# Peptides against a protein of PDB entry 1BH9, part 51

Target 1, 89 residues: chain A of PDB entry 1BH9
Amino acid sequence: FSEEQLNRYEMYRRSAFPKAAIKRLIQSITGTSVSQNVVIAMSGISKVFVGEVVEEALDVCEKWGEMPPLQPKHMREAVRRLKSKGQIP

## One batch from the design tools (peptide; made by RFdiffusion4, then SolubleMPNN)

Design b2_p13_3_s1 (from b2_p13_3, 7 letters changed)
Fold by OpenDDE base, seed 2:
Structure b2_p13_3_s1 (fold): chain B 89 residues (1-89), chain A 13 residues (1-13)
Amino acid sequence: as target 1 above (89 residues)
Amino acid sequence: VREEVIWKMLEMA
């Protein structure tokens, strides 16, 4: 576990989506008001999702023999791979 | 993600 990896994890762990923005987004989709607990749950799920995509993208970057920072092409390939693995719809 | 990171951290400790 390199210092770089630890730093990335620390930043990830401390990151969070703004609750108000998440609430508005959910309501725009569902058309109904949602509770604070729903916002918290959805925020957590979203954070995990982003984390999984980023980790896959880092793997892609490494496998392609490239160095960070991540580029859009790594993110696109990551999503493609996760879809092919059935990890995301 | 969290479990994987925690596991890696424990391996290095």
Scores: peptide ipSAE 0.035, ipTM 0.610, DockQ to the pose 0.034
Fold by OpenDDE base, seed 1:
Structure b2_p13_3_s1 (fold): chain B 89 residues (1-89), chain A 13 residues (1-13)
Amino acid sequence: as target 1 above (89 residues)
Amino acid sequence: VREEVIWKMLEMA
């Protein structure tokens, strides 16, 4: 666990989706207004999802003997692996 | 990470 990894973790932890943007996005899909709690829940689930994909991509990058920044090939492989593990649909 | 996200969600509620 390097200082660089800790810094990335802190940046992730402090990151958040703008509530208004998420609300508009959900409403554009559902066609109806959504509650604040739905926005919070969806934002949290989305953050977890993004975090899991990025963590897997970093693992891929390391296993391939490469270093950040992440490239599209790492992200594609990460998604493939997560699907294979049954962690994402 | 997941635990931290849960705490963030609770703070936002």
Scores: peptide ipSAE 0.039, ipTM 0.637, DockQ to the pose 0.054
Fold by OpenDDE base, seed 3:
Structure b2_p13_3_s1 (fold): chain B 89 residues (1-89), chain A 13 residues (1-13)
Amino acid sequence: as target 1 above (89 residues)
Amino acid sequence: VREEVIWKMLEMA
């Protein structure tokens, strides 16, 4: 990793979804109460998902000859590419 | 990245 890549990785590694927000979001969808373990699991899965999308978006940004910060168009293209590759549903 | 996320999940559980 370059220093910049390492810094991004460290920021990602230290990032977390607020438990209360995730719990509320899940409950708004399911209509029922969820356990703390479900919130933890969903938070982790979501973090992995976001990380994969952002990593792909950075690749898109580079391939388009553009520089950070990432823009919505990079994120949309990243999702499209990941779907095309079968990496996400 | 994924292994670090797993470790954090386990730590939070």
Scores: peptide ipSAE 0.040, ipTM 0.641, DockQ to the pose 0.053; fails the geometry check
Fold by OpenDDE base, seed 4:
Structure b2_p13_3_s1 (fold): chain B 89 residues (1-89), chain A 13 residues (1-13)
Amino acid sequence: as target 1 above (89 residues)
Amino acid sequence: VREEVIWKMLEMA
């Protein structure tokens, strides 16, 4: 766990989606109002999802012999790889 | 959820 990784972890840990935006998004899909707990759960799941994509993107970056910061190409490739591995739908 | 986040970050180490 390098200092750089620790810093990323702290930033990631403290990051969050705006609750109101998530609530509106969910409601636009469900057609009904949702509880605060649903918003929290979905926000958390979404955060984990983003984290997994970033983790894969860092792996892609390394495998390509490149160094951070991540670029859009790493993120796109990460998503492709995660789909291929069946880790995301 | 927080535990999952922590676990995922630890996997990166």
Scores: peptide ipSAE 0.037, ipTM 0.623, DockQ to the pose 0.057

Design b2_p13_3_s2 (from b2_p13_3, 6 letters changed)
Fold by OpenDDE base, seed 4:
Structure b2_p13_3_s2 (fold): chain B 89 residues (1-89), chain A 13 residues (1-13)
Amino acid sequence: as target 1 above (89 residues)
Amino acid sequence: VLEEVQWKLLEMA
């Protein structure tokens, strides 16, 4: 891994969604109160999802012969490709 | 997947 990749991973690893915000979001959808464990699980899944999209977007950026930082077009293309690969619905 | 990311990171280190 490059130093850049390692730094990115470290930032990713330390990142987290605010629990209160996730809890409110889930409850707004389900209409019921959710446990802390549900919030943790959903936060983790969401974090993984974001990581996968960013990874794909970096691949898109590279394949297009472009350099970081990522732009909205890379993110949109990443989502499209992940859908095409069946990695996301 | 977190596991794949972890392996990639280990390989790069």
Scores: peptide ipSAE 0.027, ipTM 0.578, DockQ to the pose 0.040; fails the geometry check
Fold by OpenDDE base, seed 2:
Structure b2_p13_3_s2 (fold): chain B 89 residues (1-89), chain A 13 residues (1-13)
Amino acid sequence: as target 1 above (89 residues)
Amino acid sequence: VLEEVQWKLLEMA
């Protein structure tokens, strides 16, 4: 793949959600405290999810004959496609 | 897919 794709992957690989923010978010939803391991697991799952959506959005952008950067319309279409494929609930 | 990218990176290393 291209240098651009490699750089994108590297940026993705190094990215992470702040643990404290994730913990607060989970607790706001569940109403109960969560362990550090749960925060780590949910952070990982969330990162994978975001990655999958972005990859789909890049595919959408390309298929529409458009150039980066990604726009909200690409993200919305990506989510729609992933839902139709059963990859997102 | 992220996995495919991961494998491609490993092949290039």
Scores: peptide ipSAE 0.028, ipTM 0.577, DockQ to the pose 0.035
Fold by OpenDDE base, seed 1:
Structure b2_p13_3_s2 (fold): chain B 89 residues (1-89), chain A 13 residues (1-13)
Amino acid sequence: as target 1 above (89 residues)
Amino acid sequence: VLEEVQWKLLEMA
């Protein structure tokens, strides 16, 4: 447990997708208006998804004997691994 | 799920 890791957690916890932007995005795809609850649910699911990808990328970075910041190669490998594990489609 | 991810992040910290 490092202070840096705790700080990253706090930044993640406090981060959120702008509700208006998410609402517009969903509506652009569905062609219909969506409720506030749908926006909240989709925002939460999306945040979890991003968290999982970043966590996997940090694991990749560590396993490769490298240090942050994350690079595109870590993100690409993370996605590949998550797909291989069946955690993302 | 979000709570579990948060706990996991805390464990990593």
Scores: peptide ipSAE 0.026, ipTM 0.578, DockQ to the pose 0.052
Fold by OpenDDE base, seed 3:
Structure b2_p13_3_s2 (fold): chain B 89 residues (1-89), chain A 13 residues (1-13)
Amino acid sequence: as target 1 above (89 residues)
Amino acid sequence: VLEEVQWKLLEMA
């Protein structure tokens, strides 16, 4: 892989959702307080999900013969493709 | 894909 890909991975690896924000979001959905471990788990799952979508979107961008940065249309198409592949619900 | 990237990083080291 390219240096660019390595750099993206490093940024991805170091990225994290703010715990407080994730906690608030989960609680807004569940209506109940959640533990720190739940926040950590959901943050990790969400990070993986975002990574998969971004990877697919980069593939879409390339296949369309377009150059970065990613645009909303790439993200939308990525989600569509991932759904069609059964990789996301 | 994460595992693939990690593996490739190891190969480059």
Scores: peptide ipSAE 0.028, ipTM 0.574, DockQ to the pose 0.032

Design b2_p13_3_s3 (from b2_p13_3, 6 letters changed)
Fold by OpenDDE base, seed 4:
Structure b2_p13_3_s3 (fold): chain B 89 residues (1-89), chain A 13 residues (1-13)
Amino acid sequence: as target 1 above (89 residues)
Amino acid sequence: VREEVIWKLLEMA
């Protein structure tokens, strides 16, 4: 647990999706209004998902012999790898 | 969420 990792953790922990936007997005899919708890749950799941993609992207970056900051190519490759590993649909 | 982040970061170390 390096200082850099701790810093990333703190930034991640403090990050959040706008609740109103998430609510509208869910409602556009479900066709009905959703509770605050649903918005919170979906926001949390989405946040975890983003975190997992970023983690994989950092691994990609390292394996390619590159250093942060992450670039779009790392994120794209991360998604491909996670799909290949069956970690995301 | 915090627990997940901590464990994932530890896995990276």
Scores: peptide ipSAE 0.031, ipTM 0.592, DockQ to the pose 0.049
Fold by OpenDDE base, seed 5:
Structure b2_p13_3_s3 (fold): chain B 89 residues (1-89), chain A 13 residues (1-13)
Amino acid sequence: as target 1 above (89 residues)
Amino acid sequence: VREEVIWKLLEMA
């Protein structure tokens, strides 16, 4: 890792979705109460998903000959590419 | 991050 990559990874690692918000979101979809374990699992999966999208967006940014920070256009293209690869629905 | 999530999931099982 470069120092910049390490710093980004550290910031990512320390980031977390608020449990209460995730719980409310899940319950809004399921219509029923969910366990703490479900909240933890979904929070983790969501974090990984965001990480994968950001990683793809960084690749897009680089391939376009641009420099960070990421812009909405990079994120949109990243999602498109991940869909085309079958990595996201 | 992926490994940490997997670990958490395994702890829940």
Scores: peptide ipSAE 0.039, ipTM 0.636, DockQ to the pose 0.046
Fold by OpenDDE base, seed 1:
Structure b2_p13_3_s3 (fold): chain B 89 residues (1-89), chain A 13 residues (1-13)
Amino acid sequence: as target 1 above (89 residues)
Amino acid sequence: VREEVIWKLLEMA
């Protein structure tokens, strides 16, 4: 655990999806209005999902002997690995 | 983050 990793974690922790945008997106799919709690839950779940994908991509980058910034190839491989592990559909 | 999400989900139950 390095200071750099801690800084990345703090940036991730402070990041958030705009509530209004998430609400509009959900409503465009469901066709009906959604509660504030649904927006909060969906935003949180989405953030966790993004975090897991990025974490896997960073692991891929390291295992390939490369350094950030992440490239599309790292993201594609991360998704493939997570699917293989059954962590994402 | 995961704990926060779990807490929010529990509040909806």
Scores: peptide ipSAE 0.031, ipTM 0.627, DockQ to the pose 0.048
Fold by OpenDDE base, seed 3:
Structure b2_p13_3_s3 (fold): chain B 89 residues (1-89), chain A 13 residues (1-13)
Amino acid sequence: as target 1 above (89 residues)
Amino acid sequence: VREEVIWKLLEMA
């Protein structure tokens, strides 16, 4: 990894979703209470998902000859590409 | 990246 890649990796590794926010979000969708383990699991899955999208978006940004910070257009294109590759539904 | 996420999940559980 380059120094920039390493720094991004470290920031990603240290990042986390607030448990209360995730719990509230899930409950708003399901309409029922969820356990702490469900919150932890969903937080982890969500982090992996976001990481994959951001990684793809960085690739899009570079491929378009642009520089960070990422813009919504990069994220939208990343999602389209990941869907096309069957990486996300 | 995924490996580190898994480790963190295990630590949080």
Scores: peptide ipSAE 0.038, ipTM 0.621, DockQ to the pose 0.052

Design b2_p13_3_s4 (from b2_p13_3, 8 letters changed)
Fold by OpenDDE base, seed 2:
Structure b2_p13_3_s4 (fold): chain B 89 residues (1-89), chain A 13 residues (1-13)
Amino acid sequence: as target 1 above (89 residues)
Amino acid sequence: VREEVIWKMFEMA
């Protein structure tokens, strides 16, 4: 990896969703209280999801011959491609 | 994502 790629990964690795916000969101959907482990699991799944979208967006940016930073158009195209590939609903 | 990064780092080491 380039230094830039490594730095992006480190930032991603250290990133986290606020647990309280995730808990509230889950409970708003399920209508029931959730355990700490459920919050952790859902946070992890969400982080992986975001990571996959960002990776696809970086690929889009590169394939379009454009330079960082990522723009909304890259994110939108990434989502479209992932849906087309069946990787996300 | 994490596994892919670890793999790439290993390949480049």
Scores: peptide ipSAE 0.035, ipTM 0.614, DockQ to the pose 0.034; fails the geometry check
Fold by OpenDDE base, seed 5:
Structure b2_p13_3_s4 (fold): chain B 89 residues (1-89), chain A 13 residues (1-13)
Amino acid sequence: as target 1 above (89 residues)
Amino acid sequence: VREEVIWKMFEMA
């Protein structure tokens, strides 16, 4: 475990989607009220999703022989690769 | 859900 990895993990761990915003977003799509558990579940899934995209982007960055911070090109390539792998729609 | 998120974060770290 590098210090950089630990620091990134700490920042990621402390990050969160605001519940009210997630609730509003879901309800705007579903057209009906959603439970707190749905908000929690969706927030968690979303956080994991973001983490997976960032992880893939870091892999892209490394494979291209580049150093952080991540750039839009890394994120775009990450999404492409994850789609190719069937990990995201 | 929180436990799953934490576990996933740990795996990614």
Scores: peptide ipSAE 0.040, ipTM 0.653, DockQ to the pose 0.061
Fold by OpenDDE base, seed 4:
Structure b2_p13_3_s4 (fold): chain B 89 residues (1-89), chain A 13 residues (1-13)
Amino acid sequence: as target 1 above (89 residues)
Amino acid sequence: VREEVIWKMFEMA
C-alpha cells in the first residue's frame, strides 16, 4: 500500500451506513421487519459495493490521465465499466 | 473476511 491507499482504506473501513436508515429501506422493500443481522449483512454488502465503484472510479480517473478528487463523471463511467465487466448488474 | 476483501480492493487501486 502507498500511504494514500492506506489512508483511503482507513477512511473506508471506518465508514458506515446508518443502521436505522438501512433497516427502514429494507423493510420498505420486504414489507416486513428485519433482524439486526440482516441489517448488518446488507450494510456490509452495500459498503463493499460502494468500495468497488470507488476503486473502479479511481482506475477510470487514472486511465483518463486525471487526478483525484473523483468527479461524478468518474463514478458514472465506473458503473458503466463494472456493468460491462459483469461485476454489477 | 470482509476486511481482507476490502484490503484486496485497495491493493488493486
Scores: peptide ipSAE 0.036, ipTM 0.638, DockQ to the pose 0.053
Fold by OpenDDE base, seed 1:
Structure b2_p13_3_s4 (fold): chain B 89 residues (1-89), chain A 13 residues (1-13)
Amino acid sequence: as target 1 above (89 residues)
Amino acid sequence: VREEVIWKMFEMA
């Protein structure tokens, strides 16, 4: 990996969703209180999802012969590809 | 990446 790729990976690895924000978001959808474990689980799943989308978008960017930073067109194409692969709904 | 994320989930739990 390039230094840039490594730096992005480390930043991603260290990142986390604020628990309070995730809890509020879930509760706004479910209409009821949720446990700490549910917040942790949903935070982790969300991070994995974001990581997969960004990884796919970087692949799209490379395949199109372009360089970072990612643009909205890369993100849209990534989502389309992941849907076609059945990796996301 | 996924393994690292799983590890972080355990750290947060």
Scores: peptide ipSAE 0.047, ipTM 0.660, DockQ to the pose 0.054

Design b2_p13_4_s1 (from b2_p13_4, 7 letters changed)
Fold by OpenDDE base, seed 4:
Structure b2_p13_4_s1 (fold): chain B 89 residues (1-89), chain A 13 residues (1-13)
Amino acid sequence: as target 1 above (89 residues)
Amino acid sequence: DAQLQAVFDAILS
């Protein structure tokens, strides 16, 4: 792998959703308070999901012969492809 | 990435 790929991986690994923001978001949906464990779990799931979508979007961008940064069209196509592959509902 | 996919699948299974 390239240093650029390594850098992206490190950036992904270090990235995280602010717990307070996630907690507020979940509570706005559930209407009740949620535990710290729920916030942690949901944050992790969300991070993995975003990672998968971004990876697919980067592949789309490359396959279309385009250069970063990613655009909305790449993200939309990524979601369509992931659905087609049965990787997301 | 196969590892990411595996984690994703495990979480949703």
Scores: peptide ipSAE 0.027, ipTM 0.566, DockQ to the pose 0.053
Fold by OpenDDE base, seed 2:
Structure b2_p13_4_s1 (fold): chain B 89 residues (1-89), chain A 13 residues (1-13)
Amino acid sequence: as target 1 above (89 residues)
Amino acid sequence: DAQLQAVFDAILS
């Protein structure tokens, strides 16, 4: 990653995900320690991922003729649709 | 949507 990219990811992290929490989560999954840059990158990726899911959920809500706020059913359907589109695993 | 995808692609590049 470029320094510019890392700076952007850091902004994402500061606004949405606590560094310590992200680090602990990654380490709990991988079983190994991670660098600061990895935490920053993962924070950015995670925010974009959440953004995409929420956007899909809003679309679901609208297509069902419903109004915000989003409900769990919208989020579940969003994930299902994104999986069917191959956009998420 | 397109904007989010572009950001995602940039992150993964």
Scores: peptide ipSAE 0.026, ipTM 0.549, DockQ to the pose 0.044
Fold by OpenDDE base, seed 1:
Structure b2_p13_4_s1 (fold): chain B 89 residues (1-89), chain A 13 residues (1-13)
Amino acid sequence: as target 1 above (89 residues)
Amino acid sequence: DAQLQAVFDAILS
């Protein structure tokens, strides 16, 4: 991996959704309180989901012969491709 | 892909 790729990986690895925000979001949907374990699990799943979208977007950017940083058009195309592949709803 | 798997493993560790 290039230094840039490694840097992106480290940023992704260290990133996380605030537990309080995730808890509030889940509770707004379920209408009831949730355990810390549920928040942790949902946070992890959400991070993986975002990672998959960003990875696809980077691939789109490269295939279009463009350079980072990612733009909204890359993200939109990534989502469309992932849906087409059946990787996301 | 391998990079994403590494992150996933780190989350579950």
Scores: peptide ipSAE 0.026, ipTM 0.554, DockQ to the pose 0.043
Fold by OpenDDE base, seed 3:
Structure b2_p13_4_s1 (fold): chain B 89 residues (1-89), chain A 13 residues (1-13)
Amino acid sequence: as target 1 above (89 residues)
Amino acid sequence: DAQLQAVFDAILS
């Protein structure tokens, strides 16, 4: 791994969604309260999802011959590519 | 990506 890759990995590893915020978000969608286990599961899934999208977006940025920071267009293209690859619904 | 997939699998296991 490059120093840049290690840095990104550590930032990702140490990042986390606040449980209270995730709980509120889920409840706003479901219309009812959710258990702690649901919050934990959704938090983990969300973190993995965000990580995969960001990795794809960085790849898009590089392939387009552009430099960071990522822009909305990179994120949108990343999602499209991941869908086409069948990696996300 | 392989590492992220491993984490995903662990979460859903």
Scores: peptide ipSAE 0.028, ipTM 0.566, DockQ to the pose 0.048

Design b2_p13_4_s2 (from b2_p13_4, 7 letters changed)
Fold by OpenDDE base, seed 2:
Parts: sequence; structure tokens; C-alpha cells
Structure b2_p13_4_s2 (fold): chain B 89 residues (1-89), chain A 13 residues (1-13)
Amino acid sequence: as target 1 above (89 residues)
Amino acid sequence: DAMLQALFDAILE
């Protein structure tokens, strides 16, 4: 990994979704209460998902001959590409 | 990506 990649990884690793907010969000969708373990699991999966999208967006940015910071157009294209690859619905 | 895998593993710790 490059120094920049390591720095990005470390900052991302330290980030976290607020548990209470995630719990409320899940409950608003499911219509039922969820356990702490469900919140933890969903938070983890969500974090990984965000990471994958960001990684794809960085790849898009690079392939377009552009430099960070990422812009909304990179994120939108990343999602399109991940869908095309069958990596996300 | 190895970085994402490492992140995944860290999340599951």
C-alpha cells in the first residue's frame, strides 16, 4: 500500500456509524425492534459497502485522468460499474 | 482489494 492508501485505511477504520442512528434506521425499515448484534452486523456490512463504493470511485477518478477529492460524478459512476459487475443489486 | 479485506476482518473482531 502507498502512504496515502494506508492513511485512508486508518482513517476509515477509525470511523463508525452511530449505533443508535443505525438501530432507528433499521427499525424504520423493518417495522420491528432489532438487537444490538443486528445493529453491529449491519453497521459492519454497511461500512464495508461504503468502502467498496469509495474504492471503485477512486478507480473511476483515476481512469478518467482526474485527481481526488472524489466528486458526486465519481460516486454515481462507481455505483453503475458495481451494478454492471453484479457486485451490488 | 486487500485493504478492504483487512477492514472487513477488523470489523468482525
Scores: peptide ipSAE 0.025, ipTM 0.579, DockQ to the pose 0.044
Fold by OpenDDE base, seed 3:
Structure b2_p13_4_s2 (fold): chain B 89 residues (1-89), chain A 13 residues (1-13)
Amino acid sequence: as target 1 above (89 residues)
Amino acid sequence: DAMLQALFDAILE
């Protein structure tokens, strides 16, 4: 990995979803209370998901012959590609 | 991909 990739990853790994917010969000969807472990698991899965989308978007940006920063069009295309690959629903 | 997989594994550990 390049220094730029490592720096980006460091920023990524230090980021986190607030547990209270995630708990409230899940409960608003499920209609019932959830355990701390569910919040932790969902937070982790969500972070990985965001990372995968960003990684795909960077690939899209490169394949289109464009330079960072990422734009909404890269993110939208990334989601479409991940869906077509069956990597996300 | 490798870094994300490592993170995934660490989270689910």
Scores: peptide ipSAE 0.026, ipTM 0.592, DockQ to the pose 0.046
Fold by OpenDDE base, seed 5:
Structure b2_p13_4_s2 (fold): chain B 89 residues (1-89), chain A 13 residues (1-13)
Amino acid sequence: as target 1 above (89 residues)
Amino acid sequence: DAMLQALFDAILE
C-alpha cells in the first residue's frame, strides 16, 4: 500500500458512528429497543459499507481524471458500479 | 480490498 492509502485507512479505522445515534436509527426502523451488541455490530457493518463506497468513489474520481475531494457525482457513480458488480444490493 | 478486509477482521475481534 502507498503512504496515502495507509493514511486513509488509518482515518477510516479511527472513525466511528455515535452509538446513541445508531441505536435511535435502528429503533426507528424496527419499532423496538435493540441491544448494545446489535448497535456495535451494525456500526461495524455500516463502517465497512461506507468504506467500500468511498473506495469505489475514489477509483471513479481517478478514472475520470479528477482530483479529490470526492463530489456527489463520484458517490452516485460508485453506488451504481457496486450494484452492477453485485457487491451491494 | 485488503485494507477493508483487515478492518472487517478487526471489527470481529
Scores: peptide ipSAE 0.026, ipTM 0.577, DockQ to the pose 0.044
Fold by OpenDDE base, seed 1:
Structure b2_p13_4_s2 (fold): chain B 89 residues (1-89), chain A 13 residues (1-13)
Amino acid sequence: as target 1 above (89 residues)
Amino acid sequence: DAMLQALFDAILE
């Protein structure tokens, strides 16, 4: 890892979805209460998902010969590519 | 991809 990549990783690692918000969102979909462990698991999976999108967007940015920070156009293209690859629905 | 794996490992700590 480059120093810049490590810094991004640390910032990403320290970020988190608010547990209460995730719990409310899940319960709004399932129609029933969920355990703390379910909230933790779903939060982790969601974080990985966001990470995959951001990683793809960084790749798009690089392939277009551009420099960070990421722009909406990079994110849109990333989602398109991941869908094309079958990595996201 | 390596970074994603590292993140996954960190989540499971």
Scores: peptide ipSAE 0.025, ipTM 0.577, DockQ to the pose 0.044

Design b2_p13_4_s3 (from b2_p13_4, 8 letters changed)
Fold by OpenDDE base, seed 2:
Structure b2_p13_4_s3 (fold): chain B 89 residues (1-89), chain A 13 residues (1-13)
Amino acid sequence: as target 1 above (89 residues)
Amino acid sequence: DAMLQALFDAILA
């Protein structure tokens, strides 16, 4: 890994979704209260998902011969590619 | 996004 890649990874590792916000979001979808464990599990899965999308988007950006920062078009293309690969539904 | 929905449903089942 380059220093830049390592720095991005460290920033990713230190990032976290606010539990209260995630809880409210889940409850808005389910229509019922959820436990702390559900919030933790969903937060973890969401973080992994975001990481995978961002990684793919960085690859898209590079393959298009463009420089950071990521733009919405990179994120949209990343999602399309991940769907094509069967990595996400 | 069927897989993510399935995962969500499984966790909340």
Scores: peptide ipSAE 0.034, ipTM 0.631, DockQ to the pose 0.092
Fold by OpenDDE base, seed 3:
Structure b2_p13_4_s3 (fold): chain B 89 residues (1-89), chain A 13 residues (1-13)
Amino acid sequence: as target 1 above (89 residues)
Amino acid sequence: DAMLQALFDAILA
């Protein structure tokens, strides 16, 4: 790993979704209260998902011959590519 | 989308 990759990983590792916000978001979708375990599970899955999209977006940015920071177009293309690869539904 | 929905449903079941 490069120093840049390591720094990025450290920032990612230390990041987290606020539990209260996630709980409210889920409840807004389901219309009912959800358990703490559901919030934890959904938070974890969401973090992994975001990480995968960002990694793909960085790859898109590089392949397009562009430099960070990431732009919305990179994120949109990343999602498109992940879907085409069957990595996300 | 379908997979994510299935996962969501499984977690909430």
Scores: peptide ipSAE 0.032, ipTM 0.620, DockQ to the pose 0.089
Fold by OpenDDE base, seed 5:
Structure b2_p13_4_s3 (fold): chain B 89 residues (1-89), chain A 13 residues (1-13)
Amino acid sequence: as target 1 above (89 residues)
Amino acid sequence: DAMLQALFDAILA
């Protein structure tokens, strides 16, 4: 891994969704209260999902011969590609 | 892909 890749990984590793916000979001969707374990699980899934999208977007950026930082067009294309591959719903 | 939705449903079931 390059130093840049390691730095991105470290920033990703340290990032987290606020539990209260996730809890509220889940409850707004389900219409019922959720446990702490559900919040933790969904937070983890969400983080993994974001990571996968970002990695795909970085690949898109590179394949287009462009340089960071990522732009909205990279993210949109990443989502499209992941959907077409069946990697995200 | 319905994997994330399936996982969500399973966790909240």
Scores: peptide ipSAE 0.034, ipTM 0.634, DockQ to the pose 0.086
Fold by OpenDDE base, seed 1:
Structure b2_p13_4_s3 (fold): chain B 89 residues (1-89), chain A 13 residues (1-13)
Amino acid sequence: as target 1 above (89 residues)
Amino acid sequence: DAMLQALFDAILA
């Protein structure tokens, strides 16, 4: 891994959705209160999902012969590709 | 979309 890749990984690893915000969002959908464990689990799943999209976007950027930072066009193409591969709904 | 919804439902079940 390059230093750049390691730096991106560390930023990703340390990133997290605010628990309070996730709790509010889930409760707005379910209509009932949820446990802290549910918030933790959903936060983790969401983080992994975002990570997969960003990873695909970086691949798109590279395949197009472009350099970071990622642009909206990379993100849009990443989502299309992941859907095509059946990796996201 | 269905996959993420299934995960959500599984966690809350």
Scores: peptide ipSAE 0.034, ipTM 0.628, DockQ to the pose 0.090; fails the geometry check

